# Designs tried in a protein design run: peptides against a protein of PDB entry 4KTY. Part 34

Target 1, 266 residues: chain A of PDB entry 4KTY
Amino acid sequence: YVLNDIGVIFYGEVNDIKTRSWSYGQFEDGILDTCLYVMDRAQMDLSGRGNPIKVSRVGSAMVNAKDDEGVLVGSWDNIYAYGVPPSAWTGSVDILLEYRSSENPVRYGQCWVFAGVFNTFLRCLGIPARIVTNYFSAHDNDANLQMDIFLEEDGNVNSKLTKDSVWNYHCWNEAWMTRPDLPVGFGGWQAVDSTPQENSDGMYRCGPASVQAIKHGHVCFQFDAPFVFAEVNSDLIYITAKKDGTHVVENVDATHIGKLIVTKQI

## One batch from the design tools (peptide; aimed at target 1 I149 T162 D164 S165)

Design b2_p18_2_s4 (made by RFdiffusion4, then SolubleMPNN; from b2_p18_2, 10 letters changed)
Fold by OpenDDE base, seed 1:
Structure b2_p18_2_s4 (fold): chain B 266 residues (1-266), chain A 18 residues (1-18)
Amino acid sequence: as target 1 above (266 residues)
Amino acid sequence: TPQHVLDLQQIKKEHEAK
């Protein structure tokens, strides 16, 4: 999890799982220096740089360009005229070296690119890390642990009222660390995500969230456990919005989100 | 290859067909 410099990322559809090779290149020339530069740009105190909790949280913020001119600009509109299409990247090295050289965010990334670069960052700094792919990954932006799908009275989805969404797949990272700030048993793998999805205490970042805590339904622990829980375990709630402003729950689907979570164990 | 948002109307139809 630290020494491997080439990996496999899962993507595609749940019924047509695909893999792509990704070169992390954490030992390539200039990569460690770039990771240190990223922490410098974050104005991270030297005393915190040895703490994997702080490092992973800062990394989740800085691998995306939001808020702080971090490494990658995301784009999902299939128009990449001002940079490199996300699918053209084959590894982290070119991205990180471009960032270090230009001192400007690199265009463009999607979830696996963010996860790939973040994986390099974590491994480069001695934090065991892996990429996780979740198929049918929910994006709850209401922080209510549900995927709220609003319907018109005719049963069609109201796209204006429906703010939550579901990705066909989403990639994030798990980082291995102790969590002395949490109850005993909630160390180990921590979910961290550098894809800019939601604001967490003032910045687009996510985690570290205890995987063990989430698996046992404990979402009260820092950081961002409710959001990560919702990504993998949200119920789809079909809500009819009446003309009088009332909401009626018409249906619930508890089996759709998080159908498959895949990670490389070796 | 690209990550994309799913069509919720299609998901609803699939759920109703079960």
Scores: peptide ipSAE 0.596, ipTM 0.941, DockQ to the pose 0.886
OpenDDE base, seeds 2, 3, 4, 5: peptide ipSAE 0.587, 0.576, 0.592, 0.594; ipTM 0.939, 0.939, 0.941, 0.941

Design b2_p18_3 (made by RFdiffusion4)
Pose (drawn by RFdiffusion4):
Structure b2_p18_3 (pose): chain A 261 residues (1-241, 247-266), chain P 18 residues (1-18)
Amino acid sequence: YVLNDIGVIFYGEVNDIKTRSWSYGQFEDGILDTCLYVMDRAQMDLSGRGNPIKVSRVGSAMVNAKDDEGVLVGSWDNIYAYGVPPSAWTGSVDILLEYRSSENPVRYGQCWVFAGVFNTFLRCLGIPARIVTNYFSAHDNDANLQMDIFLEEDGNVNSKLTKDSVWNYHCWNEAWMTRPDLPVGFGGWQAVDSTPQENSDGMYRCGPASVQAIKHGHVCFQFDAPFVFAEVNSDLIYITAHVVENVDATHIGKLIVTKQI
Amino acid sequence: MDVTEHATKAAEAMAAAA
């Protein structure tokens, strides 16, 4: 989780698992300096840089280009003007070195690309980290921790009213640290996510959210635990437009995996 | 995007179910 500079990112389907190799490259010339440059650009106060909670949260904001001209721009537009399609990248090095050199956000990325770059950032600084993949990952748009699926009278999905969504898969990071800001028992792995989905306190960032706190549903503990809980375990609520028609308690988060030791 | 209507209808539906 610190010294391995290569890894595997899982994707595809639960019974059709695909792997994508990834070069984290945290030891390559120019990367450590690039990680410091990322925190400088985020205008992160130096006095907080010894705190992994802060470093990880800043990283979750700065790895994406939204709000702060950070590292990577997301796109699903099937064109990818003036850049590289997200699927073309095979590691983090070219992205990070290009960012340091050009001093401009790099185009383009999707969830595994954000996760790969963020993983490089964490391991390079010495924060143990890994990439997790969540199959059938929920995206909660109204912060009620459930998927609200509105149906027309005919029983079909009303695409105008329905805002929530589900991904075939989504990848984020876990960072290892104590949580002196939380009661005892909630350290260890913290979910951190640099892929923009929902604002957290006015910026696209997410975490650190204690995985242990998410497991027992104690999502009152900072940061962004409710959103992460919703990604892995929200119920699907079918609402006819307002009458609750059905509830699917098993669709979301069918499997979560990471590379073995 | 705006999710006001989406969230309001979902809250009313859940309140009515309860």

Design b2_p18_3_s1 (made by RFdiffusion4, then SolubleMPNN; from b2_p18_3, 8 letters changed)
Fold by OpenDDE base, seed 2:
Structure b2_p18_3_s1 (fold): chain B 266 residues (1-266), chain A 18 residues (1-18)
Amino acid sequence: as target 1 above (266 residues)
Amino acid sequence: MDVSEAKKLGEEALAAAA
């Protein structure tokens, strides 16, 4: 989880799982120095750089360009003017070296690019890390732990009322660490995500959230456990917006989100 | 559109699952 410099990222659809190779390149010239530079740009205190909790949280913020001119600019518009399409990247090295050289955010990334670069960052700093892919990954934007899908009386989705969404797939990272800030038993794998999805206490970042805590429904444990829980376990709530302004729950689907979570074991 | 890109499920897909 630290020494492997080439990985596999799962993507595609749940019924048509695909894989792509990704070169992490954590041992390539200039990459470690770039990771240190990232922490310098974050103005991270030296005392915190040995704490994987702080490092992974800062990394989740700095791998995306939001808030702090971090590494990658996200784009999902399929235009990608004045940059590189997300699918053109084959590894972390070119991205990180460009960031270090230009001292400006690199364009462009999507979830697997963010996860790939973040994986390099974590491994460079001695944190065991892996990429996970969640198919039918929920994006809860109002922190109610469910996907509220509003329907018109004719059955069409009301896009104005429906703010929650679902990714066909989403990639994030798991980092291995002890969690002395949590009760005993909730160390180990921690979910961290550098794809800018939601604001977490003032910044677009996510985690570390204890995988064991999420698995057992302990969403009160820091950091961002409710959001990660919703990504993998939220119910789809179909609500019909009546003409009189009332809302009626028509259906609940507890099986749609998080149909498959995949990661490479080695 | 590159098939490798992650995307939000469309309104039609969500409605079909209702």
Scores: peptide ipSAE 0.357, ipTM 0.825, DockQ to the pose 0.041
OpenDDE base, seeds 1, 3, 4, 5: peptide ipSAE 0.352, 0.345, 0.302, 0.325; ipTM 0.813, 0.825, 0.804, 0.816

Design b2_p18_3_s2 (made by RFdiffusion4, then SolubleMPNN; from b2_p18_3, 8 letters changed)
Fold by OpenDDE base, seed 4:
Structure b2_p18_3_s2 (fold): chain B 266 residues (1-266), chain A 18 residues (1-18)
Amino acid sequence: as target 1 above (266 residues)
Amino acid sequence: MDVSEHKKLGEEALAKAA
């Protein structure tokens, strides 16, 4: 999880699981220097750079360009005229070296690109890290721990009534660390995500969230546990929006979100 | 659509899941 510079990223659909190679390149020339530069751009205090909790949280913010002119600009509109299409990247090295050279955000990334670059960042800094792929990954936008799906009276989905959404798949990272800031037992793997999805205490960042805490339904612990919990365990709530303005829950699906979570095993 | 596309599920897909 630190020494392997080539990985596999799972993507696609739950019924058509696909894999792609990704070169992390954490030992390539200039990559460690770039990771240090990222922390410099974040204005991270030297005292915090040895703390994997702080480093992973800063990394989750800085691997995306939002807020802080971080590494990658996300784009999902299939129009990548001012950069490289997300699918064209094969590893972290070119992205990180471009960032270091240009001192400007690199265009463009999607979840696996963010996760790939973030994995390099973590591994460069001695933090054991892996990429996790979640199929049917919820994006809870209103922090209610459920995925709201609004239906018209005719049964058609009205996507205008909520900002909640479901990704076909989503990639994020798990980083291994102790959590002395949490109760005993909630160390180990921590979910961290650099794909800009939601604002967390003023910045587009996510984690570290204790995987053990989330697994046991403990969402009260820092950082961003409710959001990560929702990604893997949200119920789909089908709500009929009636003409009179009332909302009626028609159905609840507790099995759809987080249908498969895949990561490389030891 | 790109084979590797990270995408939000559309209204039709969500309706079929209902």
Scores: peptide ipSAE 0.395, ipTM 0.822, DockQ to the pose 0.041
OpenDDE base, seeds 1, 2, 3, 5: peptide ipSAE 0.384, 0.375, 0.382, 0.373; ipTM 0.816, 0.819, 0.821, 0.815; seed 2 fails the geometry check

Design b2_p18_3_s3 (made by RFdiffusion4, then SolubleMPNN; from b2_p18_3, 10 letters changed)
Fold by OpenDDE base, seed 1:
Structure b2_p18_3_s3 (fold): chain B 266 residues (1-266), chain A 18 residues (1-18)
Amino acid sequence: as target 1 above (266 residues)
Amino acid sequence: MDVSEHKKLGEEALEKAK
């Protein structure tokens, strides 16, 4: 999980799973220096740089450009006139080296690009890391641990009534570390996500969230466990918005979100 | 559209899931 410099990222649809190669290049010239530069830009204290909890949380914030002029600018508008289309990237090296040389955020990324760069960052700093792909990944925007889908009285979906949404797939990272700040048993793999989705204590960042804690339904532990839990385990709540302003739950589907979670074994 | 795009499911997809 640290030594492999080439990986495979899963993407596509749950019924049409696809893979793409990604070069992490954590041993390439200038990459470690760039990772240190990223932490310098974050103004991270030297004392914190040896703590994988702090490093992964800072990395989560800094791999995206929001808040802190971090590495990557996300774009999902299918218009990439001022940079490189997300699909054109083949690895982390060019992105990180461009960031280091230009000292400006690199355009553009989507989830697998963020995850790829973040994976390089973690591995460069000696943190075992892997990319995880979740199909039908929920984006809970109101922190209620459910995916609200509003219906008109005719049964059609009205997407304007909620900010909740579902990704066809979403990639994030798992980083291996001890969690002395959590109860015994909640170390190991920690979910961390650098794709800017939600604000976490003032910054667009996510994690580290204990995978074991989430698997056992514990969402009370730092960091961002409710959000990560919702990504993989939200129920789809179909709500009819009536003309009188009342809401009626029509259906609950507990099977679609997090339908398939894939990660590489090596 | 790029087949690799990370995208939100549209209304039609959510209706099919209903």
Scores: peptide ipSAE 0.392, ipTM 0.834, DockQ to the pose 0.040
OpenDDE base, seeds 2, 3, 4, 5: peptide ipSAE 0.359, 0.340, 0.380, 0.336; ipTM 0.818, 0.828, 0.832, 0.821

Design b2_p18_3_s4 (made by RFdiffusion4, then SolubleMPNN; from b2_p18_3, 11 letters changed)
Fold by OpenDDE base, seed 4:
Structure b2_p18_3_s4 (fold): chain B 266 residues (1-266), chain A 18 residues (1-18)
Amino acid sequence: as target 1 above (266 residues)
Amino acid sequence: MDVSEAKELGNEALKKAE
């Protein structure tokens, strides 16, 4: 997972799975220097740069432009003026080199672009990493481990009562590391996500979250385990908002979120 | 919308899919 400089990213729909190639280019000229520059921009101390926990968390923050003038600006509105459409990127190299040259965030990315660049960053720094695609990926906005869907009494959706949403697909990364800060058994693959979705202790970042912990329902461990857990295992809660202000749970769908999680085989 | 774009599904779509 460190040596391969070309990858495959899964996308599309659960019933129409698609693949695209992505050139990570972690060995290309200037890429390692750019990754070091990213950590410099993050003002990461030298002592932390050898710690994959700290590096992956910093990378999660810095691959997106929010908060810290990081690498990529996200855009999802199909208006990509003053930049490159997310779908036009074919690899990490051009993005990282542009960032290093301009010293300004690069426009634009979506989840697979963030994941691609983040994968390069991790691999370049010697951290085994892979991209994971989750179909019907929940975005829990209020940290309640649910996907709330509010309905009016007439059955129509009231989208104003929640910011929770579901991605048709979402890409993030898993990084391999030991977790001496966690109980035994929760090392190995750690979920990290550079797509700016939610604030984590003051910055748009996510992880590292122990995949093993999440798999076994342990969401109390750092970092951002509840959010990652929600992405893959949220229940859809259909709630009727009554005129009197009360909320009634009408239905629960525990099968919709996280229909399929795809990554390269080990 | 680009075929490759990730998109947030509205609650309306989720309801209809049920």
Scores: peptide ipSAE 0.229, ipTM 0.778, DockQ to the pose 0.041
OpenDDE base, seeds 1, 2, 3, 5: peptide ipSAE 0.218, 0.156, 0.022, 0.092; ipTM 0.776, 0.732, 0.617, 0.685; seed 5 fails the geometry check

Design b2_p18_4 (made by RFdiffusion4)
Pose (drawn by RFdiffusion4):
Structure b2_p18_4 (pose): chain A 261 residues (1-241, 247-266), chain P 18 residues (1-18)
Amino acid sequence: YVLNDIGVIFYGEVNDIKTRSWSYGQFEDGILDTCLYVMDRAQMDLSGRGNPIKVSRVGSAMVNAKDDEGVLVGSWDNIYAYGVPPSAWTGSVDILLEYRSSENPVRYGQCWVFAGVFNTFLRCLGIPARIVTNYFSAHDNDANLQMDIFLEEDGNVNSKLTKDSVWNYHCWNEAWMTRPDLPVGFGGWQAVDSTPQENSDGMYRCGPASVQAIKHGHVCFQFDAPFVFAEVNSDLIYITAHVVENVDATHIGKLIVTKQI
Amino acid sequence: SPSPNVYRSDGSYIPGYP
């Protein structure tokens, strides 16, 4: 989780698992300096840089280009003007070195690309980290921790009213640290996510959220635990437009995996 | 009656009614 500079990112389906190799390259010439440059550009106060909670949270904001001209721009537009399609990248090095050289956000990425770059950032600084993949990952748009699926009278999905969504898969990172800001028992792995989905306190960032706190539903503990809980375990609520028609308690988060040791 | 899923251009989808 610190010294391995290559890894595997899982994707596809639960009974059709695909792998994508990834070069984290945290030891390559220019990368450590690039990680420092990322924190400089985020205008992160130096006095907080010894705190992994802060470093990881800044990283979750700065790895994406929204709000702060950070590292990577997301796209699903099937065109990818003036850049590289997200699927073309095979590691983090070219992305990070291009960012340091050009001093401009790099185009383009999707969830595993954000996760790969963020993983490089964490391991390079010495924060143990890994990439996790969540199959059938919920995206909660109204912060009620459930998927609200609105149906027309005919029982079909009303695409105008329905804003929540589900991904075939989503990847984020876990960072290892104590949580002196939380009661004892909530350190260890913290979910951190640099892929923009929802604002957290006015910026696209997510975490660190204690995985242990998410497991027992104690999502009152900072940061962004309710959103992460919703990604892995929100119920599907079918609502006819308002009457609750049905509840699917098992669809979301069928499987979560990471590379073995 | 069941309904199909609704797929979006961003690759996300909305599950249909089972």

Design b2_p18_4_s1 (made by RFdiffusion4, then SolubleMPNN; from b2_p18_4, 6 letters changed)
Fold by OpenDDE base, seed 3:
Structure b2_p18_4_s1 (fold): chain B 266 residues (1-266), chain A 18 residues (1-18)
Amino acid sequence: as target 1 above (266 residues)
Amino acid sequence: ASSPNLYLSDGSFIPGKP
């Protein structure tokens, strides 16, 4: 989880699982220097750089360009006019070296690119890390632990009211660490995500969230456990907005989200 | 084919990108 410099990322559909190779290159020339530079750009205190909780949280913020001119600009518009299409990247090294050289965010990334670069960052700094793919991954926009799908009375989706969304797949990272800030038993794998999805206490970042806590429904523990819980376990709630102003739950799908969570076993 | 797709389970709506 630290020494492997080449990996496999799972993507596609739950019924048609695909894999892509990714070169992490955490030992290549200039990569450690770039990871240190990333922490410098984040203005991270030297005392915090030995704490995997702080490092992984800073990394989740800095691998994306939002808020802080971090490493990667996300784009999902299928145009990518001013950079490299996300699908053209094959590893982290070129991205990190470009960032270090230009001192500007690199264009463009999507979830597996963010996860790949973040995996390099974590491993380079000695934090055991792996990429995780969640199929039917929810994006909870309003932090209510469910996917609210608003319908018109005719059954069509009200796109203005519906803010939550579902990805066919989403990639993030798990980092191994002790959690002395949490109750006993909630150390080990921690979910961290650098894809800019939601604001967490002022920045687009996510985690570390205890995987054990999430598995047992404990969403009260820092950081961002409710969001990660929703990604893997939220119900789809279909709500009809009636003409009289009332909301009626028409259907609940408790089985759709988080059908499969996959990571490469070493 | 490589990019993730946004959807709803009933296929009636594709939400905006984050």
Scores: peptide ipSAE 0.238, ipTM 0.803, DockQ to the pose 0.075
OpenDDE base, seeds 1, 2, 4, 5: peptide ipSAE 0.249, 0.029, 0.139, 0.199; ipTM 0.814, 0.696, 0.761, 0.780; seed 1 fails the geometry check

Design b2_p18_4_s2 (made by RFdiffusion4, then SolubleMPNN; from b2_p18_4, 8 letters changed)
Fold by OpenDDE base, seed 2:
Structure b2_p18_4_s2 (fold): chain B 266 residues (1-266), chain A 18 residues (1-18)
Amino acid sequence: as target 1 above (266 residues)
Amino acid sequence: AASADLYLSDGSFIPGKP
């Protein structure tokens, strides 16, 4: 989880699982220096750099360009004229070296690119890390732990009222660490995500959230456990907006989200 | 009656009614 410099990222559809190779390159020339530079750009105190909780949270923020001119600019609009299409990247090295050289965010990334670069960052700094792919990954944007799907009276989705959405797949990272800030038993794998999805206490970042806490429904444990819980365990709530302005729950689907969670076994 | 999924511009989707 630290020494392996080549990985496999799962993607595609739940019924048509695909894999792509990703070169982490954590031992390549200039990569460790770049990871240190990232922490310098984040203005991270030296005392915090030895704490995997702080490092993973800062890395979550800095691997994306939002808020702090971090490493990668996300783009999902299929317009990549001013950079490299997300699908063209094959590893972290070129991205990190470009960031270090230009001192400007690199274009462009999507979830697996963010996860790949973040995995390199964590491993460079001695934090065991792996990439996780969640199929049917919910994006809860109002922090209510459910997917609120609004329907017209004819049964069609109302896109104006519906704010939540689902990814066919989403990639994030798990980092191994102790959690002295949590009750006993909630160390180990922690979910962290550098894809800019939601604001977390002032910036686009996510985690570390205890995987054990999430598995047992302890969403009150820092950081961002409600969001990560929702990604893997949200119920779909189908709500019909009536002409009179009333809302009626017509259906609840507790099986749609988080159909498969995959990570490479080492 | 089941509703179709609605695909969004960012590549995510809203699941249709089952």
Scores: peptide ipSAE 0.519, ipTM 0.910, DockQ to the pose 0.902
OpenDDE base, seeds 1, 3, 4, 5: peptide ipSAE 0.508, 0.186, 0.025, 0.475; ipTM 0.903, 0.722, 0.633, 0.881

Design b2_p18_4_s3 (made by RFdiffusion4, then SolubleMPNN; from b2_p18_4, 5 letters changed)
Fold by OpenDDE base, seed 5:
Structure b2_p18_4_s3 (fold): chain B 266 residues (1-266), chain A 18 residues (1-18)
Amino acid sequence: as target 1 above (266 residues)
Amino acid sequence: APSPDLYLSDGSYIPGKP
């Protein structure tokens, strides 16, 4: 692959797809050094730095600030008084250089910002990577491979009981690597996600999860395959909570999640 | 009867009953 330093990120609604240019800048001065610094901050051992499995997993943790004072602070409350609004970023370079200079997390990011910075990180370290956008992306909160939607007796959503939710779109990354830790055939593209969504064995990170494994329903394979599977293929389970405390499944919708997955070809 | 989607403060939503 010839790695491009400028990319396109898909976002918006499934019926009104939008594109945003993003400058990865993996060849810009100081960016590779910053990526090495990120791994230093993660206290990653030297032996693991040549392993794309370990590198991508560490990167998924370190591109977000949670747990480890990583690169980006996420914010979704539309209040960005102490930093830069996520929509104002146009590329990875300023973010990474600020992190290297200040040695403090940079504010603020959302999914496409996380994905953009993570893409730069992976490409800088020689890992082929691309950004993927999933429309109607599920956020499974309890790792049960389904979206549990609780309803009041009147049919309205019970937001107190319902912990799962859906994004109109979500961006993450796919990284190309062999997976000698998995059975033959499950190398290639691996889903990795630096947007802090769920805790994975003690840290907010996600992947690498074999795309081939996910496509064939092999959710038992490391790492975080159940979560990624749920993002693209969860059934919606509508459960009515009765006044007597009993739960009744009223409906199942297998068509809502993962209606469109799009990526720019590398 | 169908129910409306419920939008959350972070921009995500809970789908209503179809």
Scores: peptide ipSAE 0.627, ipTM 0.946, DockQ to the pose 0.944
OpenDDE base, seeds 1, 2, 3, 4: peptide ipSAE 0.311, 0.620, 0.619, 0.620; ipTM 0.751, 0.945, 0.946, 0.945

Design b2_p18_4_s4 (made by RFdiffusion4, then SolubleMPNN; from b2_p18_4, 5 letters changed)
Fold by OpenDDE base, seed 4:
Structure b2_p18_4_s4 (fold): chain B 266 residues (1-266), chain A 18 residues (1-18)
Amino acid sequence: as target 1 above (266 residues)
Amino acid sequence: KPSPNLYLSDGSFIPGKP
């Protein structure tokens, strides 16, 4: 997971899984230097640069442009003026080299682009990393570990009453590391996500969250375990908003979110 | 069976069903 410079990213729909190639290019000229530059821009102290926990968390923040003039500007409005459409990228190299050259955030990315660049960053710094794709990925916006779906009295979905959302798919990264800050058994793969989704202690970042912890429902462990847990295991809560302002839970679906999580085999 | 709004990577979405 460190030596492979070409990868496959899964996307599409759970019933129509698609793949795209991605060139990580962690060995290309200037890429390692750019990764070091990213950590410099983050003002990361030298002592922390050898700690994969700190590095992955900083990388999670810095691969997106929010907060800190990081690498990639996200765009999801199908308007990509003054930049490159997310679908046009084929690898991390051009993005990272542009960032290093311009010293400005690169436009534009979406989840697989963020994941691709982040994967390069991690691998460049000697952290084993892989991209994972979660189909029917929940975005819990209010940190209640459930996906709220509000319905009008006629049964139609009212998207204005919540910012919770379900993506057809979402890509993030898993990074391999020990977690001496966690109980024994929660090292190994850690979920990290550079796609700007939610604020985590003041910055748009996510992880590292222990995959083992998430798998066993331990959401109390740092970092961002509740959010990652919600992405893969949120219950859909269908709530009817009555005209009188009351809310009634009509249905609960515990099987919709996280239908399939795909990554390369170990 | 009801379904939520499904957001696509490009920012578009499929409306949920009641």
Scores: peptide ipSAE 0.404, ipTM 0.904, DockQ to the pose 0.370
OpenDDE base, seeds 1, 2, 3, 5: peptide ipSAE 0.342, 0.325, 0.173, 0.026; ipTM 0.885, 0.879, 0.736, 0.604; seed 3 fails the geometry check

Design b2_p18_5 (made by RFdiffusion4)
Pose (drawn by RFdiffusion4):
Structure b2_p18_5 (pose): chain A 261 residues (1-241, 247-266), chain P 18 residues (1-18)
Amino acid sequence: YVLNDIGVIFYGEVNDIKTRSWSYGQFEDGILDTCLYVMDRAQMDLSGRGNPIKVSRVGSAMVNAKDDEGVLVGSWDNIYAYGVPPSAWTGSVDILLEYRSSENPVRYGQCWVFAGVFNTFLRCLGIPARIVTNYFSAHDNDANLQMDIFLEEDGNVNSKLTKDSVWNYHCWNEAWMTRPDLPVGFGGWQAVDSTPQENSDGMYRCGPASVQAIKHGHVCFQFDAPFVFAEVNSDLIYITAHVVENVDATHIGKLIVTKQI
Amino acid sequence: STLDQFLTLSQENLAKMF
């Protein structure tokens, strides 16, 4: 989780698992300096850089280009003007070195690309890290921790009213650290996510959210635990437009995996 | 099914992101 500079990112389906190799490249010439440049560009106060909670949260904001001209721009537009399609990248090095050289956000990426770059950032600085993959990952748009699926009279999905969504898969990172800001028992792995989905305190960032706190539903503990809980375990609520028609308690988060040791 | 429609919509929403 610190010294391995290559890894595997899982994707596809639960019974059709695909692997994508990834070069983290945290030891390559120019990468460590690039990680320091990322924190400089985020205008991160130097006095907080010894705190992994702060470093990881800044990283979750700065790896993406929204709000702060950070590292990577997301796209699903099937065109990818003036850049590289997200699927073309095979590691983090070219992305990070291009960012340092051009001093401009790099185009383009999707969730595993954000996760790969963020993993490089964490391991390079010495924060143990890994990439996790969540199959049938919920995206909660109204912060009620459930998927609200609105149905028309005919029982079909009303695409105008329905804003929540589910991904075939989503990838994020876990960073290892104590949580002196939380009661004892909530350190260890913290979910951190640099893929923009929902604003957290006015910026696209997420975490660190204690995985242990998410497990027992104690999502009151900072940061962004309710959103992460919703990604892995929200119920699907079928609502006819308002009457609750049905509840699917098992669809979301069928499987979560990471590379074995 | 309703679920399939929702999942198709979810992919369409996903394609509109960013």

